# Peptides against a protein of PDB entry 6J07: the designs that were tried, part 25

Target 1, 107 residues: chain A of PDB entry 6J07
Amino acid sequence: GQRGWFCGSVSQDLRQFWVAEGGTISDPRAADFLFSCDASHPDTLRIYQSLDYIEDNATVFHAYYLSAVANAKIKNSVALGHFILPPACLQKEIRRKIGSFIWEQDQ

## One batch from the design tools (peptide; aimed at target 1 F33 L80)

Design b2_p21_5_s2 (made by RFdiffusion4, then SolubleMPNN; from b2_p21_5, 9 letters changed)
Fold by OpenDDE base, seed 1:
Structure b2_p21_5_s2 (fold): chain B 107 residues (1-107), chain A 21 residues (1-21)
Amino acid sequence: as target 1 above (107 residues)
Amino acid sequence: SLQAELERARALRRQLIAMVQ
């Protein structure tokens, strides 16, 4: 299934898009997909501090993924893996090695 | 499928985090 959790930083429009595309909304423990627009938001920080995340069983994605999917002209052209949202403390180093995140480039 | 993408993304996360830690 497509069970998603959303940080409070994610707009209601993106949440509605998720549901419109067949997704459901669940608590973070039951969700398969975790979406956030802010790695420093308290909701997201709680995810990073959770056992599931620490044990590499959870992944947070930037909700801009949903926007990209909604606006994509080619079906399945948007790769979820490009939207991994790491903790803020790691982002500077990631940018140094890989470059700016997609959501930073396109917004 | 989206599920397959999720699985690939989870693997990528581990690699990405390991790269910068």
Scores: peptide ipSAE 0.390, ipTM 0.863, DockQ to the pose 0.540
OpenDDE base, seeds 2, 3, 4, 5: peptide ipSAE 0.382, 0.384, 0.387, 0.384; ipTM 0.859, 0.861, 0.861, 0.861

Design b2_p21_5_s3 (made by RFdiffusion4, then SolubleMPNN; from b2_p21_5, 11 letters changed)
Fold by OpenDDE base, seed 4:
Structure b2_p21_5_s3 (fold): chain B 107 residues (1-107), chain A 21 residues (1-21)
Amino acid sequence: as target 1 above (107 residues)
Amino acid sequence: SLEQQLAEARRLMREIRAMVE
């Protein structure tokens, strides 16, 4: 299914888009997709601290993915993997070893 | 599909974790 959880940092418009595209909104434990716009938001931090996340059973994505999908001219041109939103500390390591996130440039 | 993309993204995240940890 397309069960999504949304951090409080995500606009209502993006939530509505998710639902309009056939998604449902659920609590983070039941959700398949976790969306946030702020890795430092308390809601998102709670996700990072959860057992599911620590055990690599959950992934947080930047909600800008939904905006990109909504505005995409080519179907499937937006890759979800480009919008992974790791904890801030991990982001620093990723930037150091791999490079900047694509979604940071798109914002 | 979105489900497939999720699976791929999760794999990617695991790979990234392995690289930076």
Scores: peptide ipSAE 0.459, ipTM 0.890, DockQ to the pose 0.519
OpenDDE base, seeds 1, 2, 3, 5: peptide ipSAE 0.454, 0.457, 0.455, 0.455; ipTM 0.889, 0.890, 0.890, 0.889

Design b2_p21_5_s4 (made by RFdiffusion4, then SolubleMPNN; from b2_p21_5, 6 letters changed)
Fold by OpenDDE base, seed 3:
Structure b2_p21_5_s4 (fold): chain B 107 residues (1-107), chain A 21 residues (1-21)
Amino acid sequence: as target 1 above (107 residues)
Amino acid sequence: KLEEELEEARKLFRELKELVQ
């Protein structure tokens, strides 16, 4: 299934696109896909602090993924894995050792 | 499709964490 949760930082347009593509919107516990545009938003912070996330049973993605999919010229050209949104502390380590995230580069 | 991408993304995240931690 395509059950998604959305942080308050995500626009209604992206939420509507998710539904238009066959997705449903649910609470974080029931969702398979967690979307956010802000790792510091209170909604997203609550996800990072949840047992599911701490126990590596949940993953947060930047909602810019949905925008990229909506605007893609080639099907399957947008990889979900490129839009992982880790907590701020982990983002700093990733940027230090690997580089900036794709959603930061496009903004 | 998307479920497969989710699994691949989760695998990538685990690899990233191992690389930076």
Scores: peptide ipSAE 0.437, ipTM 0.871, DockQ to the pose 0.520
OpenDDE base, seeds 1, 2, 4, 5: peptide ipSAE 0.436, 0.437, 0.436, 0.434; ipTM 0.870, 0.870, 0.870, 0.869

Design b2_p21_6 (made by RFdiffusion4)
Pose (drawn by RFdiffusion4):
Structure b2_p21_6 (pose): chain A 107 residues (1-107), chain P 21 residues (1-21)
Amino acid sequence: as target 1 above (107 residues)
Amino acid sequence: ELEEELEEAAEERRELEEWVL
């Protein structure tokens, strides 16, 4: 049983794959998986500003997780953690902090 | 296994956001 919803800014291909394969597939408003290909001004904001996100009851994963699984053998591997999709207001700093050299570490 | 990955991903999300902020 894997319920999941997709923001408006998600390729139909990815939705189709979700429908085709996985646990028992359903796509309600709340659901169990929260997928999006955007974090700027799409329906995804409704997750980030929910009390569930604040209380650690919601994590948004990039919908390309489904693309990675579709190009994996079946469902194995492809850990979720790699597809954490944080709010866009954070992404600029997340990339810099990760990409910076050890002699920089600016903060 | 998926539940464990969700827990790990939630922990990683928190750690990442706290590190940035």

Design b2_p21_6_s1 (made by RFdiffusion4, then SolubleMPNN; from b2_p21_6, 9 letters changed)
Fold by OpenDDE base, seed 1:
Structure b2_p21_6_s1 (fold): chain B 107 residues (1-107), chain A 21 residues (1-21)
Amino acid sequence: as target 1 above (107 residues)
Amino acid sequence: SLAAQLEEARKLRKELEEAVL
């Protein structure tokens, strides 16, 4: 199934889109997909501090992924992997070595 | 599928962190 958790930083519209597309909303421990718009939000910080995340069993994605999917003309043209949302402490180095995040480019 | 994308993304996360740490 498509069980998702949403940080408080994610709009209700994106949550509704997830459900409309067949997803369900669960607590972070039960969810397969974790969405956030703010790596510094307390909800998201708690995820990064969890054993599931530390042990590489959880991944946080920027909720802009859902916006991109909603606006895409071609099905499956949006890659989830491009929307990995790492802790804020890593983002500076990622931008330096790899480049800006998609949600920063399109906003 | 989204499930397949999730699996790929989990691998990418590890690679990404290793690249910048």
Scores: peptide ipSAE 0.581, ipTM 0.921, DockQ to the pose 0.578
OpenDDE base, seeds 2, 3, 4, 5: peptide ipSAE 0.580, 0.580, 0.581, 0.576; ipTM 0.920, 0.920, 0.920, 0.919

Design b2_p21_6_s2 (made by RFdiffusion4, then SolubleMPNN; from b2_p21_6, 9 letters changed; failed a check: too like the target's own chain)
Amino acid sequence: SLEEQLQKARELRRKLIESVL

Design b2_p21_6_s3 (made by RFdiffusion4, then SolubleMPNN; from b2_p21_6, 11 letters changed)
Fold by OpenDDE base, seed 1:
Structure b2_p21_6_s3 (fold): chain B 107 residues (1-107), chain A 21 residues (1-21)
Amino acid sequence: as target 1 above (107 residues)
Amino acid sequence: SLAEQLAEARKLFKELKESVL
């Protein structure tokens, strides 16, 4: 399915876009896609601390993905994998090795 | 599909974590 959960850090516009594109809104445990705009937000932190996340059964994505999709001129030109939102501590390591995240570059 | 993208993303993240941790 296309069930999504949204951190409080995500705007209502992006949530509405998700629904408009055929998605549904669910609680974190039932959702297939977890969206956030802030790895330090309490909602997101709770996800990172959950067993589902720790056991690699859940993945958090930056909601900027939805903005990118909405603005894309080419269908399927936006890769979800580029919008993975790891915990802050892991982000530091990723930036050190790979560089800044897309949402940091485009905003 | 989005489902396929999710699967790919999860695989990528796992590999990424292993490379940086």
Scores: peptide ipSAE 0.537, ipTM 0.903, DockQ to the pose 0.549
OpenDDE base, seeds 2, 3, 4, 5: peptide ipSAE 0.533, 0.533, 0.533, 0.532; ipTM 0.902, 0.903, 0.903, 0.902

Design b2_p21_6_s4 (made by RFdiffusion4, then SolubleMPNN; from b2_p21_6, 10 letters changed)
Fold by OpenDDE base, seed 4:
Structure b2_p21_6_s4 (fold): chain B 107 residues (1-107), chain A 21 residues (1-21)
Amino acid sequence: as target 1 above (107 residues)
Amino acid sequence: ALAEELARARELERRLREAVL
């Protein structure tokens, strides 16, 4: 199943879309998909500090992924991997060495 | 399908971290 957790930074509309597409909403420990719109939000920070995340057993994704999927003209054209939301410090390094994130480009 | 994509995404995150840290 598609078990998701949502940071408080994520709109209710995106949460509803997740459910409409067959997803369920759960606590972060039970969830497979963790969505956030703000790596600095307290909810998301707690994820980054969790043992699951530290042990690389969890990944946070920018919730804009859901918006992109909802609006995609071509099915499967939106790659989840493009929406990885790392901690702010890691984002800085990624932007410096690789480039800007897709959700930043679309804003 | 989404589960597979999740797995690929997690691997990508690992590779990204290794590339920048």
Scores: peptide ipSAE 0.511, ipTM 0.893, DockQ to the pose 0.578
OpenDDE base, seeds 1, 2, 3, 5: peptide ipSAE 0.510, 0.509, 0.507, 0.510; ipTM 0.893, 0.893, 0.892, 0.893

Design b2_p21_7 (made by RFdiffusion4)
Pose (drawn by RFdiffusion4):
Structure b2_p21_7 (pose): chain A 107 residues (1-107), chain P 21 residues (1-21)
Amino acid sequence: as target 1 above (107 residues)
Amino acid sequence: SVEEELTEATTLRRELEEWVL
């Protein structure tokens, strides 16, 4: 049983794959998986500003997770943690902090 | 398992956001 919802800014291809394969597939408002291909001004904001996100009861994953699984053997591998989709206001700094050299580490 | 990955991903998200802020 894997319930999941998609923000408006998600390729229909990814939705179709979700419908086609996985646990028992359903796509309600709350659901168990929160997928999006955006974190700027889409429906996804409604997750980031929910009490569930604040209370660590919601994590938004990039919908390309489904693309990675579709291009994997079946469902194995493709760990979720690689597709954490943080709020866009954080992404600029997340990339720099990760990409910076050890002699920099600016913060 | 899927449940374990969800737990780990939530913890990772939180640690990442705290580290950035």

Design b2_p21_7_s1 (made by RFdiffusion4, then SolubleMPNN; from b2_p21_7, 8 letters changed)
Fold by OpenDDE base, seed 4:
Structure b2_p21_7_s1 (fold): chain B 107 residues (1-107), chain A 21 residues (1-21)
Amino acid sequence: as target 1 above (107 residues)
Amino acid sequence: SLAEQLEEARKLQRELEEEVL
């Protein structure tokens, strides 16, 4: 399904967009999509520390994905995989090896 | 589809972690 969980760092507007697009809002264990705007937010940290995440059964995405989808002119031009939000402790190495995150470039 | 994108993203997440860890 299209079940999403939202960190407290995510605006109500983005949550409303998710619902308007047919999504539902669930608790983290029931959700298929986990959205956050801050890898250091306590809500998101709890996700990273959860068994589901540790066991590689969950992925956190930057909620800017939803903004990008909302503003996209071309269908399917926004790839969810570009918005993976890893723990803050890994982000420096990711930037060094892969490059800057999209949400940082577009802000 | 979004479901397909989720599956691909999960694969990317694993690959990303292997690369940086």
Scores: peptide ipSAE 0.507, ipTM 0.898, DockQ to the pose 0.610
OpenDDE base, seeds 1, 2, 3, 5: peptide ipSAE 0.506, 0.502, 0.501, 0.504; ipTM 0.898, 0.897, 0.897, 0.897

Design b2_p21_7_s2 (made by RFdiffusion4, then SolubleMPNN; from b2_p21_7, 8 letters changed)
Fold by OpenDDE base, seed 4:
Structure b2_p21_7_s2 (fold): chain B 107 residues (1-107), chain A 21 residues (1-21)
Amino acid sequence: as target 1 above (107 residues)
Amino acid sequence: SLEEQLEEARKLFRELIESVL
């Protein structure tokens, strides 16, 4: 279902929104969705270094996705894929090719 | 669904990584 893990960088409000929308909160190994607001946060770094992530069994998303969903006027107008949060080193290459991330534009 | 979005997101990410690296 909607099992989520949250980095310490994510506010309690966004966590509560996840639960209010039917999600549950679990440890990163059991979670289907991993949320973070900081690719350099120790919690998130541990995810990037985990075997699950290295083996492409995990994906980290920027928690701003939840805020965008909460504020969206059009249902299904927010695409999860636009909020993939890659490691910081990879972000530089991505920005070089496709520009700034959506959460950077909205802040 | 969110599960479908996850699947699509993962595909997108893999493709993006392959294009960047």
Scores: peptide ipSAE 0.358, ipTM 0.842, DockQ to the pose 0.557
OpenDDE base, seeds 1, 2, 3, 5: peptide ipSAE 0.357, 0.352, 0.356, 0.357; ipTM 0.842, 0.840, 0.842, 0.842

Design b2_p21_7_s3 (made by RFdiffusion4, then SolubleMPNN; from b2_p21_7, 10 letters changed)
Fold by OpenDDE base, seed 1:
Structure b2_p21_7_s3 (fold): chain B 107 residues (1-107), chain A 21 residues (1-21)
Amino acid sequence: as target 1 above (107 residues)
Amino acid sequence: SLAEQLAEARALQRKLIEEVL
């Protein structure tokens, strides 16, 4: 199944898209996919502080992934890995070494 | 599949974090 959790920063439209595509919504501990639009949102911060995340058993993705999928002309052309949303404290270094995030480029 | 993408993303996250630390 596709169990997802959504930070409060994620719009209802994207949540609805997830469900429309066959996903379900769960609490963060039960979810396989964690979506957020803001690494500094309290909901997301709680994820980063959780044992699951610290122990490398969780990954947060920017919800823009769902928007990209919704708008994609080619099925399966959107790579989930491009939407990893790391803690804010790491993002500066990531931008410096790798480049700007996709959601920052397109929005 | 999305499951496959998740697995790949999980691995990528580890590499990404290691790269910037």
Scores: peptide ipSAE 0.576, ipTM 0.912, DockQ to the pose 0.615
OpenDDE base, seeds 2, 3, 4, 5: peptide ipSAE 0.572, 0.573, 0.571, 0.571; ipTM 0.910, 0.911, 0.911, 0.911

Design b2_p21_7_s4 (made by RFdiffusion4, then SolubleMPNN; from b2_p21_7, 10 letters changed)
Fold by OpenDDE base, seed 4:
Structure b2_p21_7_s4 (fold): chain B 107 residues (1-107), chain A 21 residues (1-21)
Amino acid sequence: as target 1 above (107 residues)
Amino acid sequence: SLEEQLKAARELQRKLIEDVL
């Protein structure tokens, strides 16, 4: 199944889209997909501090992924891996190596 | 599939974080 958790920073519209696409909403421990729009949001920070995340058993994705999927004209044209949302403290170095994040480019 | 994408993304995250740490 598609069990997702959503940070409070994610709009209800995106949550509803997830459900409409067959997803379910779960607590972060049970969820397979973790979505956030703000790496500094308290909800997301708690994820980064969790054992699952520290042990590399969890990944936070920017919820803009869902928007991109919703607006995609070609199915499977949106890669989930492009929407990895790392902790804020790592983002600067990541940008130096890979470039600006997709969700930042659209702003 | 989304499941396959998740697997790939987690692998990518691991490599990404290891590279910047």
Scores: peptide ipSAE 0.538, ipTM 0.903, DockQ to the pose 0.582
OpenDDE base, seeds 1, 2, 3, 5: peptide ipSAE 0.539, 0.537, 0.537, 0.536; ipTM 0.903, 0.903, 0.903, 0.902; seed 1 fails the geometry check

Design b2_p21_8 (made by RFdiffusion4)
Pose (drawn by RFdiffusion4):
Structure b2_p21_8 (pose): chain A 107 residues (1-107), chain P 21 residues (1-21)
Amino acid sequence: as target 1 above (107 residues)
Amino acid sequence: ELEEELEEANELRRELEEMVH
């Protein structure tokens, strides 16, 4: 049983794969998986500003997780943690902090 | 397994936000 919803900015291909394969597939408002290909001004904001996100009851994953699984053998591997989709206001700094050298570490 | 991954993803999400703040 894997319920999931997709923001408006998600390729239909990815939605189709979700429908085709996985646990028992359903796509309600709340659901169990929260997928998006965007974090700027799409429906996804409604997750980031929910009390569930604040209380650690919601994590938004990039919908390309489904693309990675579709190009994997079946469903194995492809850990979720690689597809955490943080708020866009954070992404600029997340990339720099990760990409910076050890002699920099600016903060 | 997926539940464990969700727990780990939640911890990692918090760590990423703390890294910025």

Design b2_p21_8_s1 (made by RFdiffusion4, then SolubleMPNN; from b2_p21_8, 9 letters changed)
Fold by OpenDDE base, seed 2:
Structure b2_p21_8_s1 (fold): chain B 107 residues (1-107), chain A 21 residues (1-21)
Amino acid sequence: as target 1 above (107 residues)
Amino acid sequence: DLAKQLEEARKLRRELEALVQ
C-alpha cells in the first residue's frame, strides 16, 4: 500500500491529493513515504533524528512531488527519487555537486 | 510502481549522502 506521513509544513490540499490517489496517512513509524516542505520544520527534524532515518530505513521527500504528479501530462513521468529532501546541513554540498533541487527551480 | 520507486530512492539517498560526506 501507499502509507504516507506528512510534516505540518505540507498543505491539506496535497494531503487530500495523496488520499484521492489511493494513499493512506499514518504515523512516521508505519509510513513508507515521508513528505515535508521544510527540512527545518520540527516535525521533519524529528524524522532526521529518528533511529529509522539514522539506520537508512527512512527517506524524506519534498511534498512538491505530489504537485508534480498532479500536474504531470505524461503518466509515470515524475520520479520520486528527484524529490529526496536531505537535512539542511547536507543541502549546500549536494547543490554544489548535482545542482539545485527540482522544487527550487521554478520558484 | 511507487514501491519500486521508493526502493530506488532509498538507495539513491545513501549514494547522495556518501557523495557529500
Scores: peptide ipSAE 0.610, ipTM 0.925, DockQ to the pose 0.565
OpenDDE base, seeds 1, 3, 4, 5: peptide ipSAE 0.608, 0.609, 0.609, 0.609; ipTM 0.925, 0.925, 0.925, 0.925

Design b2_p21_8_s2 (made by RFdiffusion4, then SolubleMPNN; from b2_p21_8, 7 letters changed)
Fold by OpenDDE base, seed 1:
Structure b2_p21_8_s2 (fold): chain B 107 residues (1-107), chain A 21 residues (1-21)
Amino acid sequence: as target 1 above (107 residues)
Amino acid sequence: SLAEQLEEARKLRRELIEMVQ
């Protein structure tokens, strides 16, 4: 399915794009895709602390993925895996090992 | 498909988390 949950940090425009592309919006427990623009937002923090996430049954993605898809010139040119949004406490170490995140490069 | 991308992303997430922990 294409059920998505959105952190309060995500704009309505991106939410609307998700729906326009055939997605539905659900609560985090029912969602397949979890989108956030802020790993430190209370909504996202609750995800990271959830049993589903701890047991590796949930993945949070940066909502910038949707913006990238919307602006893509070639279908399937945007890889979802590049937009994994890890907890803030891990991001520094990740940047040290593999570099800055895509959503940071466009800033 | 998006479903396939999700599955691949889940694998990548596990690898990423393991890398930094």
Scores: peptide ipSAE 0.458, ipTM 0.888, DockQ to the pose 0.522
OpenDDE base, seeds 2, 3, 4, 5: peptide ipSAE 0.456, 0.451, 0.241, 0.453; ipTM 0.887, 0.886, 0.807, 0.886

Design b2_p21_8_s3 (made by RFdiffusion4, then SolubleMPNN; from b2_p21_8, 11 letters changed)
Fold by OpenDDE base, seed 1:
Structure b2_p21_8_s3 (fold): chain B 107 residues (1-107), chain A 21 residues (1-21)
Amino acid sequence: as target 1 above (107 residues)
Amino acid sequence: SLAEQLAEARKKMRELIAMVQ
């Protein structure tokens, strides 16, 4: 399935794109893909605090992934793994080691 | 596929966490 959950930080346009591409929208516990544009948004924070996330059964992705897919000239050229959205505290450490995230560069 | 990407992404997440902790 292609069930997605969206943080309130994600625009309606991106949600609509997800649905247009065959996705459905679900609650976070039922979703296969969790999208957010803000690791500090209350919706996303609740995900990070959930047992599913703590037990490594959930992953949050930056919704900019959907924008990248929408704008891609080559199908399947956008890697979801580049859009992992970890908690803010981990982001700091990641930036120190491997640089800024894609969404920070392009937006 | 998106499912494959998800699996790969999850692996990468674990790697990233290990990298910074």
Scores: peptide ipSAE 0.427, ipTM 0.873, DockQ to the pose 0.532
OpenDDE base, seeds 2, 3, 4, 5: peptide ipSAE 0.421, 0.421, 0.418, 0.422; ipTM 0.870, 0.871, 0.870, 0.871

Design b2_p21_8_s4 (made by RFdiffusion4, then SolubleMPNN; from b2_p21_8, 11 letters changed)
Fold by OpenDDE base, seed 3:
Structure b2_p21_8_s4 (fold): chain B 107 residues (1-107), chain A 21 residues (1-21)
Amino acid sequence: as target 1 above (107 residues)
Amino acid sequence: DLAAQLAAARELMRKLREMVL
């Protein structure tokens, strides 16, 4: 199933889209898909600080993924992996060595 | 499907960590 958790930074519209596409909304521990629009939001920070995340058993994605999916003309044309939302400290290193995130360029 | 994408994304995140840290 598509069990998702949403940071408070994510709009209700995107949450509704998730549900409309067959997803369900659950607490972070039960969710498979963790969505946020802000790596510095307290809700998201709590995820990064969780044991599951520290042990690399959880991944946070930028909720802009859902917007991209909603606007996509071709099914499966949007890759979830392009929307990984790592902690701010990792973002800095990634930007420095690899480049800017796709969700930054589209906002 | 989305489940497969999730798995791939998790692996990607691991690779990213290896590249930058």
Scores: peptide ipSAE 0.569, ipTM 0.913, DockQ to the pose 0.509
OpenDDE base, seeds 1, 2, 4, 5: peptide ipSAE 0.567, 0.567, 0.565, 0.564; ipTM 0.913, 0.913, 0.913, 0.912

## One batch from the design tools (peptide; aimed at target 1 S77)

Design b2_p22_1_s1 (made by RFdiffusion4, then SolubleMPNN; its pose is not in this set)
Fold by OpenDDE base, seed 1:
Structure b2_p22_1_s1 (fold): chain B 107 residues (1-107), chain A 22 residues (1-22)
Amino acid sequence: as target 1 above (107 residues)
Amino acid sequence: EEEEKLLEELKKKLEELLNALN
């Protein structure tokens, strides 16, 4: 199975999609995947401050990944790596070096 | 700088995930 944690910034629809695809919802410590739609949300900030994240044992992904998967004809056509959600303090520099985030391109 | 180190780690994670999951 796949266990996921969701920031309060993530809509109920995306959570329901996760469950519909066979996923379960858990607390951050037990989760295999961490999803958020807002790096500045208090829930997400707590993740960035956690030992698991600091010790490089956790990665936060933008929940837009789930929306992209839901809308894709082929599930594996969506690269999870493109949806890494870094802390807000690093996003400006990352945009400069890598480019605009996928979830920002349709804004 | 701590922030710079974190940036490098995140970029590494991104590269690894892109290679493995794309």
Scores: peptide ipSAE 0.030, ipTM 0.535, DockQ to the pose 0.030
OpenDDE base, seeds 2, 3, 4, 5: peptide ipSAE 0.027, 0.026, 0.025, 0.028; ipTM 0.543, 0.568, 0.562, 0.538

Design b2_p22_1_s2 (made by RFdiffusion4, then SolubleMPNN; its pose is not in this set)
Fold by OpenDDE base, seed 5:
Structure b2_p22_1_s2 (fold): chain B 107 residues (1-107), chain A 22 residues (1-22)
Amino acid sequence: as target 1 above (107 residues)
Amino acid sequence: DLEELLEALEKALEEALLNALN
């Protein structure tokens, strides 16, 4: 499905893009996709602390992915996997293994 | 549409990332 949850850190423009592409906005328990722009935002922290996330049944993505898709000539050229937003406590090890996060790189 | 794109990319790329972290 196209049910999405959005952290308060995500702009209205990105939410509108989601809806324009056929998505709906729901609570995190019903959502198929979870979007955030800030791993330290209280909304996102509540996701990381939820049973769904702890049991590996939920994934949080950085909402900048939607902006990249909107501006791409070929939509599938934007790799969703590069936009997985992990808890802050895991980010150091992730950077060591796969490199810096795309939202932290110079544009 | 957006649904098909997101679902396809999530499945393939998330699994690849998780494997790299294990």
Scores: peptide ipSAE 0.041, ipTM 0.548, DockQ to the pose 0.050
OpenDDE base, seeds 1, 2, 3, 4: peptide ipSAE 0.028, 0.029, 0.031, 0.027; ipTM 0.482, 0.545, 0.527, 0.478

Design b2_p22_1_s3 (made by RFdiffusion4, then SolubleMPNN; its pose is not in this set)
Fold by OpenDDE base, seed 4:
Structure b2_p22_1_s3 (fold): chain B 107 residues (1-107), chain A 22 residues (1-22)
Amino acid sequence: as target 1 above (107 residues)
Amino acid sequence: EEEEKKKEEEEKKKLEELNALN
């Protein structure tokens, strides 16, 4: 399915795009995709503290993915994996190993 | 710590795996 949860940090425009593309909006437990624009937002922090996330059954993605999809010239050219949003406490080390996050590059 | 290191590796692995799939 294409059920998405959105942190309060995500703009209404991106939420509307998700729905326009056929997605639905649900609570985090039912969602297939979790979107956030801020790892430090309370909504996102609650995700990181949830059992689903702790047990590695949930992944948070940066909502900039949706913007990238909306602006993509080639269908299926945007890799969702580039938009994994880890907890703030892990970002520095992950950035060191993998490189700057894509949403940071385009800001 | 170890738990943070574990989670870091998990996140890194997820990123790499998903990138490879796309």
Scores: peptide ipSAE 0.277, ipTM 0.774, DockQ to the pose 0.029
OpenDDE base, seeds 1, 2, 3, 5: peptide ipSAE 0.275, 0.151, 0.272, 0.272; ipTM 0.774, 0.668, 0.772, 0.772

Design b2_p22_1_s4 (made by RFdiffusion4, then SolubleMPNN; its pose is not in this set)
Fold by OpenDDE base, seed 2:
Structure b2_p22_1_s4 (fold): chain B 107 residues (1-107), chain A 22 residues (1-22)
Amino acid sequence: as target 1 above (107 residues)
Amino acid sequence: DEEEELEKEKLLEELEKLNAEN
């Protein structure tokens, strides 16, 4: 399915793009995809604190993924896995291991 | 890209486990 949950940090433009591409919007428990632009936003923090996330049954993605898809020259060339948004406390370690996040590079 | 995606997901999983244990 293509059910998405959106943190309050995500713009209406990106939400509208999701719907325009055939997606629907749902609560986080029913969502197939969780989108956020801010790992420190209260909405996102609630996800990180949830049992689903702690038990590794949920993943949060940076909503910049949708912007990248919208602007991609080659369709289906954007890898969702490159947009995983981990909790803020883990981001420094992630950068040490695999480098800067893609949304940081494109800014 | 798929391989890199899987590696990143696996790394995040491992790091989250370590963080949870500490």
Scores: peptide ipSAE 0.062, ipTM 0.615, DockQ to the pose 0.031
OpenDDE base, seeds 1, 3, 4, 5: peptide ipSAE 0.056, 0.055, 0.027, 0.039; ipTM 0.605, 0.609, 0.564, 0.595

